# Peptides against a protein of PDB entry 9IZ0, part 306

Target 1, 345 residues: chain A of PDB entry 9IZ0
Amino acid sequence: ITCLGSNGHTYKQLVKGGNDDLRQDAVMEQVFEQVNGFLRSYRKTSQRNLSMRTYKVIPLALKTGVIEWVQDTIPLGEYLDSAHKVYHPKEWSLSTCRKLIAEKQMEDLETRLKVYDLVCRHYRPVFRHFFLESYADPVQWFTTQTNYARSTAVASVLGHVLGLGDRHGQNILIDKTSGEVIHIDLGIAFEQGKKLPVPECVPFRLTRDVVDGMGITGVEGVFRRCMEFTLETLRREEDSLLSVLEVLRYDPLFSWLISPLRRMKKQKMQLENFNQPESGNITTDASRDPKIQRNNVSGESEAERAILKVRQKLSSTLSVEASVGELIRIAQDPSYLALMFCGWS

## One batch from the design tools (peptide; made by RFdiffusion4, then SolubleMPNN)

Design b2_p28_1_s4 (from b2_p28_1, 16 letters changed)
Fold by OpenDDE base, seed 4:
Structure b2_p28_1_s4 (fold): chain B 345 residues (1-345), chain A 28 residues (1-28)
Amino acid sequence: as target 1 above (345 residues)
Amino acid sequence: DELKEVVEKRKEWKEKNPEEWKKYIESL
């Protein structure tokens, strides 16, 4: 929809209806605004304008809300699919890569790594071309690539600390003006992504294309340093961040658990993305509800465990540099990426 | 439990395949 603001400006807005709980997105955006406050207060982060890019979410009802349409954005996955067809037209299609990974989903790690490596050799990174295509001026190119690396670093640290899940290429937007990343669909947080049918095993998305967008320095340039400054800020503001999360413990609108419906929707989407649409009427025999043992862990005990896990991730037992180094290493680990739905791009 | 088993299998693979791991890190 297009809304006329009280200022006479027209704003495009996305109305989401039906099945997405926008309240969780709105709460996570509020947490990001608080974290952005901490990043603005600390000299090392403020002088670099480090922030998590936010967007306005107005929940109107349990399953309906208005999202600000982030103008001049493109989904990372949409760009990558299009660019890969242009720059590597003789390589495998995204559908071929997905099929091969899916066919081996139940196999051992060694078999899955061999298939992942095979897919990686037939689907090369292209995300560097986004900056080369979009910014003809060398200063603008360098600035936007720097902004991308900075925003990705903030989102990576914050995504790890808050345990953000479902970080696929359609849930990461690129701002075509600034080069910054915008994370959307925040309904999987506090490591609930580990409960998905394909468990999320990386701390954040740091695939080959995400790294290719950082340019020739990859992770060893602006990205690593900005992760370090972001983590240093979050460790300094640990008590403030935990206090914000404690408020959410008592928010009756916030779900610390992935909803069974959202889990089933993601499972269905994963299965549909692995199966080409062969016209087989899969009669959904809804009768095999796997009895997820509802260990009646009170929602309070899940919130407490989530907060304790945030505290553990902010622990100063390792240096900031050592902690960031380990996170980067894990996020790039083939043994983790080979288990992901799309770990190759 | 499943996540612990996946992490253990990954650790074992890294210990068994250090050269492939090194080649992959050098290719990034």
Scores: peptide ipSAE 0.006, ipTM 0.243, DockQ to the pose 0.040
Fold by OpenDDE base, seed 1:
Structure b2_p28_1_s4 (fold): chain B 345 residues (1-345), chain A 28 residues (1-28)
Amino acid sequence: as target 1 above (345 residues)
Amino acid sequence: DELKEVVEKRKEWKEKNPEEWKKYIESL
């Protein structure tokens, strides 16, 4: 829908209807607004304008709401698919790469690593070209690439700490004006991504294209330093952050568990992206209901485990630099990326 | 010069794929 604001500006709004609970997105956006308060309070983060980009979510009813349409944005995955066709027209299609990874999904790690390497050789990074194409002025180019690296660093730390899942290229928007990242569809949090049909093995998305957008320094510059300053701020504000999460523990409408319906929907979307429409009646014999062991773990016991995991991720057992170094290492490790749905781009 | 190679690759692709180039530019 399009709304005229009282300020005379026209705003596009996305009305979502369906089984997806927008309350989880609204709650995560409130957590990000609190974290943005912490980031503004410290000189190291405020001097760099470090923030998680937020959008307004208004839940209107169970499973319905209005989301602010983020103007002047493109999904990262949409840009990358288009740019890859332009810069590497002789390389494999995204569909071919997805098919090869899926065909080997049940194989051993050695076989999956060989297929991942093969895909990586036939699907090269292109995200650097977003900045080179969109910004003819060198100052604007440098500023937007810097903003991208900064916003990606904040989102990476928060995504790890809060255990944000489902961080595929369609759930990460790029602001075409600022170069900043905007994370959407926040309905998989507190490591519930590990319960997906393809379990998430990385702390955040740091694929080759995500790194390519950082320019010549890759992770070894603005990105690493901004991750360190963000993690330092979150460790200082641990009690404040945990207090915000404890309010959610007592919200009876907040789901600490992935919905079985959302899990099945993500499973179908992951499988449908492999089928070209060859008219084969795959009778999905619905008879293989994997016995969802309804571990009747009370929602309270899952909330407590989630808060304990947040506390563990904020632990000062390692230095900020050592912790960030290990997170960057794991997020780029081929042994983890080869296990992902789309770890090559 | 990496920029020159990028520009030439883009030019060659644009000449071969004018409709896909139009869709790509409309997506940016």
Scores: peptide ipSAE 0.021, ipTM 0.348, DockQ to the pose 0.017
Fold by OpenDDE base, seed 3:
Structure b2_p28_1_s4 (fold): chain B 345 residues (1-345), chain A 28 residues (1-28)
Amino acid sequence: as target 1 above (345 residues)
Amino acid sequence: DELKEVVEKRKEWKEKNPEEWKKYIESL
């Protein structure tokens, strides 16, 4: 749909209907708007124009809403697959890499690390080429690569603190104009991704290609410093952030539990990504698994645990620098990346 | 110099694969 804005500009909008509950996405975008307020008020973050890129989500019903069409964007995973074919045509295909990781998914960590290393040697990072091919002017190149590193740093801190899961290459858009990252499909928050059949084990996505886009300094340049300033801002505004989350505790539109339908959809996507044979017609009537029924975790008990985890992540027990250093280390640890569906790219 | 070579290599690929590029642009 195309709408005329009150500013006289036309905006393309996506009307989404079906089984996707947009209320979770809308709530997370509201949290990001509040966090962007804190980032604008703090000198170290405002001077760098640090923000989480947001998009408008208007839930109309339980299964229907309007999403802003994010213009001039590409999914990171789509760019990377295309770029690998162009820049490294003699390397392994993404399908070959996925197959080898999938064939070893039940093996020990040592075997999985060997296969991950093998895949990494046959599938080299290419994301630097996005900036090189899109921005012929050196000032534009440097500006957009800096914007990428800044936006990735903000998204990484927020992803960790708010426990955003499912940050695969299709859920991360790159803005072709600014170089900034835009996170979409925010339906898994507050560490609910750890309850997936393949649990997320990294605090945020910091794969070799995500780092390659930061240029020659990798994580040690703009990225680390912007993570530090973002975390310092969130620690300073802890009470304000927790107050926003307490409002969500009582929001009847927010679900602190991953819906059975979302769990099944993500499980199916996980199985498809691992080329697992269709375990035939298990219409697992999600009503009949007696093990799913016995964790009567009330939505209230999940909300309380989520808020407690946010508070724990904002703890000043470690310095900002030490906390960011540990997060970067964990996010790049091969022992975690080897367990992911696509930890090599 | 490497920057120019990368830009030209990507242009040449787009020129050699116009149907794939068109499908890609139409998918955005």
Scores: peptide ipSAE 0.029, ipTM 0.368, DockQ to the pose 0.016
Fold by OpenDDE base, seed 2:
Structure b2_p28_1_s4 (fold): chain B 345 residues (1-345), chain A 28 residues (1-28)
Amino acid sequence: as target 1 above (345 residues)
Amino acid sequence: DELKEVVEKRKEWKEKNPEEWKKYIESL
């Protein structure tokens, strides 16, 4: 739909109905807006216009809402799949890579590393071409690539701190005008991604294609420095951030746990993407997982654990540089990426 | 020259494959 705002501007909006609870997304967007306040208040982040890109989410009812249509965007995974077909037409398909990783998902780490390396050799990075094909002007190219590295750095720190999960290429949009990243489907937060059928082992998405978009310096340029400035800002504003999260503890609309429905949906999507037969009992197995059957953890106890984990991630026990260095190392470690659903791209 | 040819081939492919918006809507 298109709406005329009280400011005289027209806004394109998506009306979403169905089974997806938009309340989680709306709450996380409010947290990002508060964090953007902190980033604007701190000189090192403000001078670089560092922000988490947000989109408007208005929940209207259970599983119904209005979402801002983000113009001039593309899902990262959509770009990468289509670009890989164009730039590397002799390499393996994404489906072939997914199949090989899935066939080895129950094997030892050594076998999984060998398959991951094999997939990586047959599915090379292409995301550099997004900037080369989109921006003919060298200044615009450099500016947009810089904005991408900055935006990815903010999203990586904030995604780690808030424990954002399910950061696959369809949940990361690229703004074609600015090069900034927009994170969508925020329903897996506070490390609930570790409860997925394929547990998340990385703090944020820093795959070879995510790095390829940063240009010749990779992570060692704008990205690392902007992660450091973002983490320094969040450490400074720890009490303010924790106060925002404490308000969510009392929000009856917020879920600190992945809903059984969302878990089942993500399980189904993982099985489909791995070409695994639907076990006709997906409905029973998700309810029987002993990790869901922790019937004795009140939603309050999970909120307290989530807030404690955010505080631990903001601890000043290590320098900002050491903390960022370790996060970058883990996010790029083949031993973690080989365990992921799609760690190669 | 080779880069220009690859870039034009990429543009033509994108114009022929408008599924981007469908997957964007489905991703929200």
Scores: peptide ipSAE 0.016, ipTM 0.342, DockQ to the pose 0.019

Design b2_p28_2_s1 (from b2_p28_2, 16 letters changed)
Fold by OpenDDE base, seed 4:
Structure b2_p28_2_s1 (fold): chain B 345 residues (1-345), chain A 28 residues (1-28)
Amino acid sequence: as target 1 above (345 residues)
Amino acid sequence: EEKKLEELRKLLEEIEKELEKKREELRK
């Protein structure tokens, strides 16, 4: 929809209907704005203009709302699929890679690592080309690559601390003007991604293509240092951040748990992305929903457990450098990436 | 290697600050 603002400007807006809890997105965007306040107040992060890129979410109803269409963006996964076909036309298709990973999903870790390595050798990183293609001026190229590394660092720390899930290439937008990342579809938070049919086991997305976009220094440049400064800021503002999350504990519309419906949709999307459209009417008999024992854990006890996990992630038991070093190591570990739906790109 | 990476990181951060200053000068 194109809306005319009271200021006479036309805004393109995406009306998302029916199926996604845009209120969770709106609440997470509010948390990001508070964190952006902390990043602006701290000298080390303010001097680097570190922020989580936000977008306006206006929830109109429990399942419908208006998302501001971020102009001049592309989904990371859309860019990577197109660029891979251009730069590596003799390598495997994304569908072939997905199929091989899926066929081995129930196998042991050793078998899954062998398949992951095989996929990685036949699907090479291309995301560095985004910056080389988009910015002919060396100053713009360097700046946009820097902005990408900075924004990815902030999003990685926040994604870990808040336990953001479902960070696939369609839920990460790249701003073509700034090079910054924009995270969308924020409805899987507080480690609920571990409850998906394919459990998320990395702290944030740091796949080979995400690293390739950082240029020749990879994670060892701007990215690592901006993660360190971001984590240092969040540790200093721990009580402030926890106070913001405590307000959400009392929001009756905020779900600390993944909804069974969202889990089923993600399961269906994961299955549909693995099955080529063979025209078989699989009447999925809905009768064997495994009774997830709803232990009557009050919504309060789930919020308390989520807040406790955030506090644990902000612990100063390790240095900022050691903590960031371990997060980067885990996020790049083949033993975790081989378990993911799309850990190779 | 680590020392060269740290030197490269410092150089990149200096270049970033100089680029940001030049942008601020071009905005005036």
Scores: peptide ipSAE 0.005, ipTM 0.315, DockQ to the pose 0.014
Fold by OpenDDE base, seed 1:
Structure b2_p28_2_s1 (fold): chain B 345 residues (1-345), chain A 28 residues (1-28)
Amino acid sequence: as target 1 above (345 residues)
Amino acid sequence: EEKKLEELRKLLEEIEKELEKKREELRK
């Protein structure tokens, strides 16, 4: 819908309806606003204007709401698919890469690593071209690339700490004006991504294209340093962050678990991305209701486990530098990326 | 820092030259 604001400006609003819990997104955005308060209060993060980019979510009912659509954005995955066709027209299509990874999903790690390497050789990074083509002025280019690296660093730390899942290229928007990342579809949090049909094995998305957008320094520049300052701020504000999460423990509308419907929808989307629409009536014989063992783990016991995992991720047992170093290593490890639905871009 | 700034400046000049060449190739 298009809304006329009280300021006389027209805003495009995305009305979501159906099984997507917009309350989950709204609650996570509130957590990000609190974290942005901590980042503004701490000198090392404030001096760099470090923030998680937020968007307005207005839940209207349990499954319906209005999302303020961020203007002048593009999904990372949409840009990458278009850019790969332009810069590497002789390379494999995204659909070919997806199909090959899927066909080998049940194979051993060694086979999956060989397939991942093969896909990587036929689908090379291009995300640097977003900045090079969009910004003719060198100062604007450098500023936007720096903003990208900063925002990606904040989102990576916060995404790890909160256990944000489903961080595929369509759930990460790039702001064309600032170069900043905007994370959307926040309904998979607190490591519930590990319960997806393809389990998430990385702490955050740090694929080759995500790194290529950081420019020549890759992860070893602004990104690493901004991750360190962000993690240092979150460790300092651990009790404040945990207090915010404890409020959510008592929100009866907050889902600490992935909904069976969302899990099935993500499973279907993962499978449909492999089937070209050959007109075969796959009668989804709805009769195999997987007996979702409702392990009657009280929502409270899942909330407590989630908060304990957040506390463990904020532990000072390792230095900030060592912790960030290990997170960056794991997020780029081919042994984890080869297990992902789309770990190559 | 200065050495990285100089490497960045050289890389920017190379990228600008490659972009200008590609823009000239696309204009032919």
Scores: peptide ipSAE 0.000, ipTM 0.320, DockQ to the pose 0.014
Fold by OpenDDE base, seed 5:
Structure b2_p28_2_s1 (fold): chain B 345 residues (1-345), chain A 28 residues (1-28)
Amino acid sequence: as target 1 above (345 residues)
Amino acid sequence: EEKKLEELRKLLEEIEKELEKKREELRK
């Protein structure tokens, strides 16, 4: 829909209807705004303008709402697919890479690592070209690449701490004006991504293309330092962050669990990315998949586990530098990336 | 290598601070 703002400006908005509860997205955006308050209050993060980019979500009813259309953005995955065809036209297609990874999904880690390495050799990173193409001025180029590395660092720490899942290239937008990342579709949080048919094994998305966008220094420049400052801020504000999450524990509309419908939809999207979209009326005979172990885990016990996991991730047992170093290592580890749906880009 | 990476990190952090100062000067 198109809405006229009180300022006389016309805004595009996406009305989502159907089975996806936007309450989850709206609550996560509220948590991000609180975290942005902490980042603005702390000198080390405020001096760098560190923030999680947010978007407006207005839940209208159960499973319906309005999402602000983020103007001047592109999905990371859309850019990467287009750029890869331009810069590496002799390399494998994204569909070929996906097919090879899926054909080996049930194989051992050694076989999956060999296939992942083979895919990586035939699908090279291109995301550096986003900045080189979009910004002819060297100062704008450097500035925008820096903003990308900063925003990716904030999103990586916060995404790890809150256990954000489903961080694929279509759920990460790039702001074409600032180079900042915008995370969308926040309905998989608190490590519920580990319950997907293809479990998420990385703390955040730090694939080769995500790193290539940071420029020559990769993770060892702005990104690492901004992760450290962000984690230091979140550790300082642990009690404040936990208090925000405890309010959500008592929200009867907040789901700490991935809905079976959302899980099935994500499973279908993972499978349909292999088959051409036949526009067939798939009658949802949702009745017969026997492996939905209804773990009768009360939503309250999942909230308690989620809050405990957040507290554990904010633990000062390791230095900020050591904790960030471990997170960066795990997020880039081929042994985890080879297990992902799209760990190579 | 690690020392050069740390020197490069410091240099980048200084360049970032200078760029932010210049942006703040251009916003006035």
Scores: peptide ipSAE 0.007, ipTM 0.345, DockQ to the pose 0.014; fails the geometry check
Fold by OpenDDE base, seed 2:
Structure b2_p28_2_s1 (fold): chain B 345 residues (1-345), chain A 28 residues (1-28)
Amino acid sequence: as target 1 above (345 residues)
Amino acid sequence: EEKKLEELRKLLEEIEKELEKKREELRK
């Protein structure tokens, strides 16, 4: 939809209808705006313009809303698939890599690691080329790559702390003007990604292509330092952040749990990306909801567990540097990435 | 610090008011 603003400008808006709970996205965007307030408040984060990029979400109904269309963006996964075909035309296709990982999904860790390593050798990183191609001016190149590393660092810390899931390449947009990342589809939070058919085991997405976009220093440059400053800020604002989340505890419309429907939809999307386009009208007769015994764990008890887990992630038991070091290590660990749906790119 | 806590409190109060308004709309 195109909306005319009160300023006389036309804005493209994406209307999502049917099946996505946009209320969770809207609430998470409000949490990000509060966190951006914290980041603006501290010298170490403010002097680097550290922020989570946000977008406006207007929920119109339980499953319908208007999302601000982020102009001049591209999905990370769309860029990577296109760029990989250009720069590595002799390597394996994304579909071949996906198929090999899926065929071994039920195998032991050793077998999955061998397949992951094989896929990695036949599907090399290309994301550095986004910056090299898009920005011919060296100052613009350096600035946009720096903005990418900063934005990714903020999103990585915040994504870990809030337990954001479903961080695949289509849910991460790159702003072509700034190089910043925009995270979309925020409907899997508070570690509910661990309840997916393929459990999410990494704290945030730090795949080889995500690192390749950081340039020659990889994680050891701007990224690590900006993660440290972001985590330091969130630890200082722990009580403020927890107070924001406590308000959500009392939102009867906020889902602390992944819905069975959303889990099934994500499972289907994961499986359909493997099957050829057989035109079979699979009428998803949604009527066979298996009686998942809703253990009467009150939504309140799940909210309390989620908030406790956020508090635990903000613990000062380890230094900021040690905590960030461990997060970066885990996020890049092949033993976790080999278990993921798409851990190689 | 106090001024930010007060801004945060005001925002929380606005969110609570919007929540209560939506709860009232759902009860009708």
Scores: peptide ipSAE 0.000, ipTM 0.231, DockQ to the pose 0.014

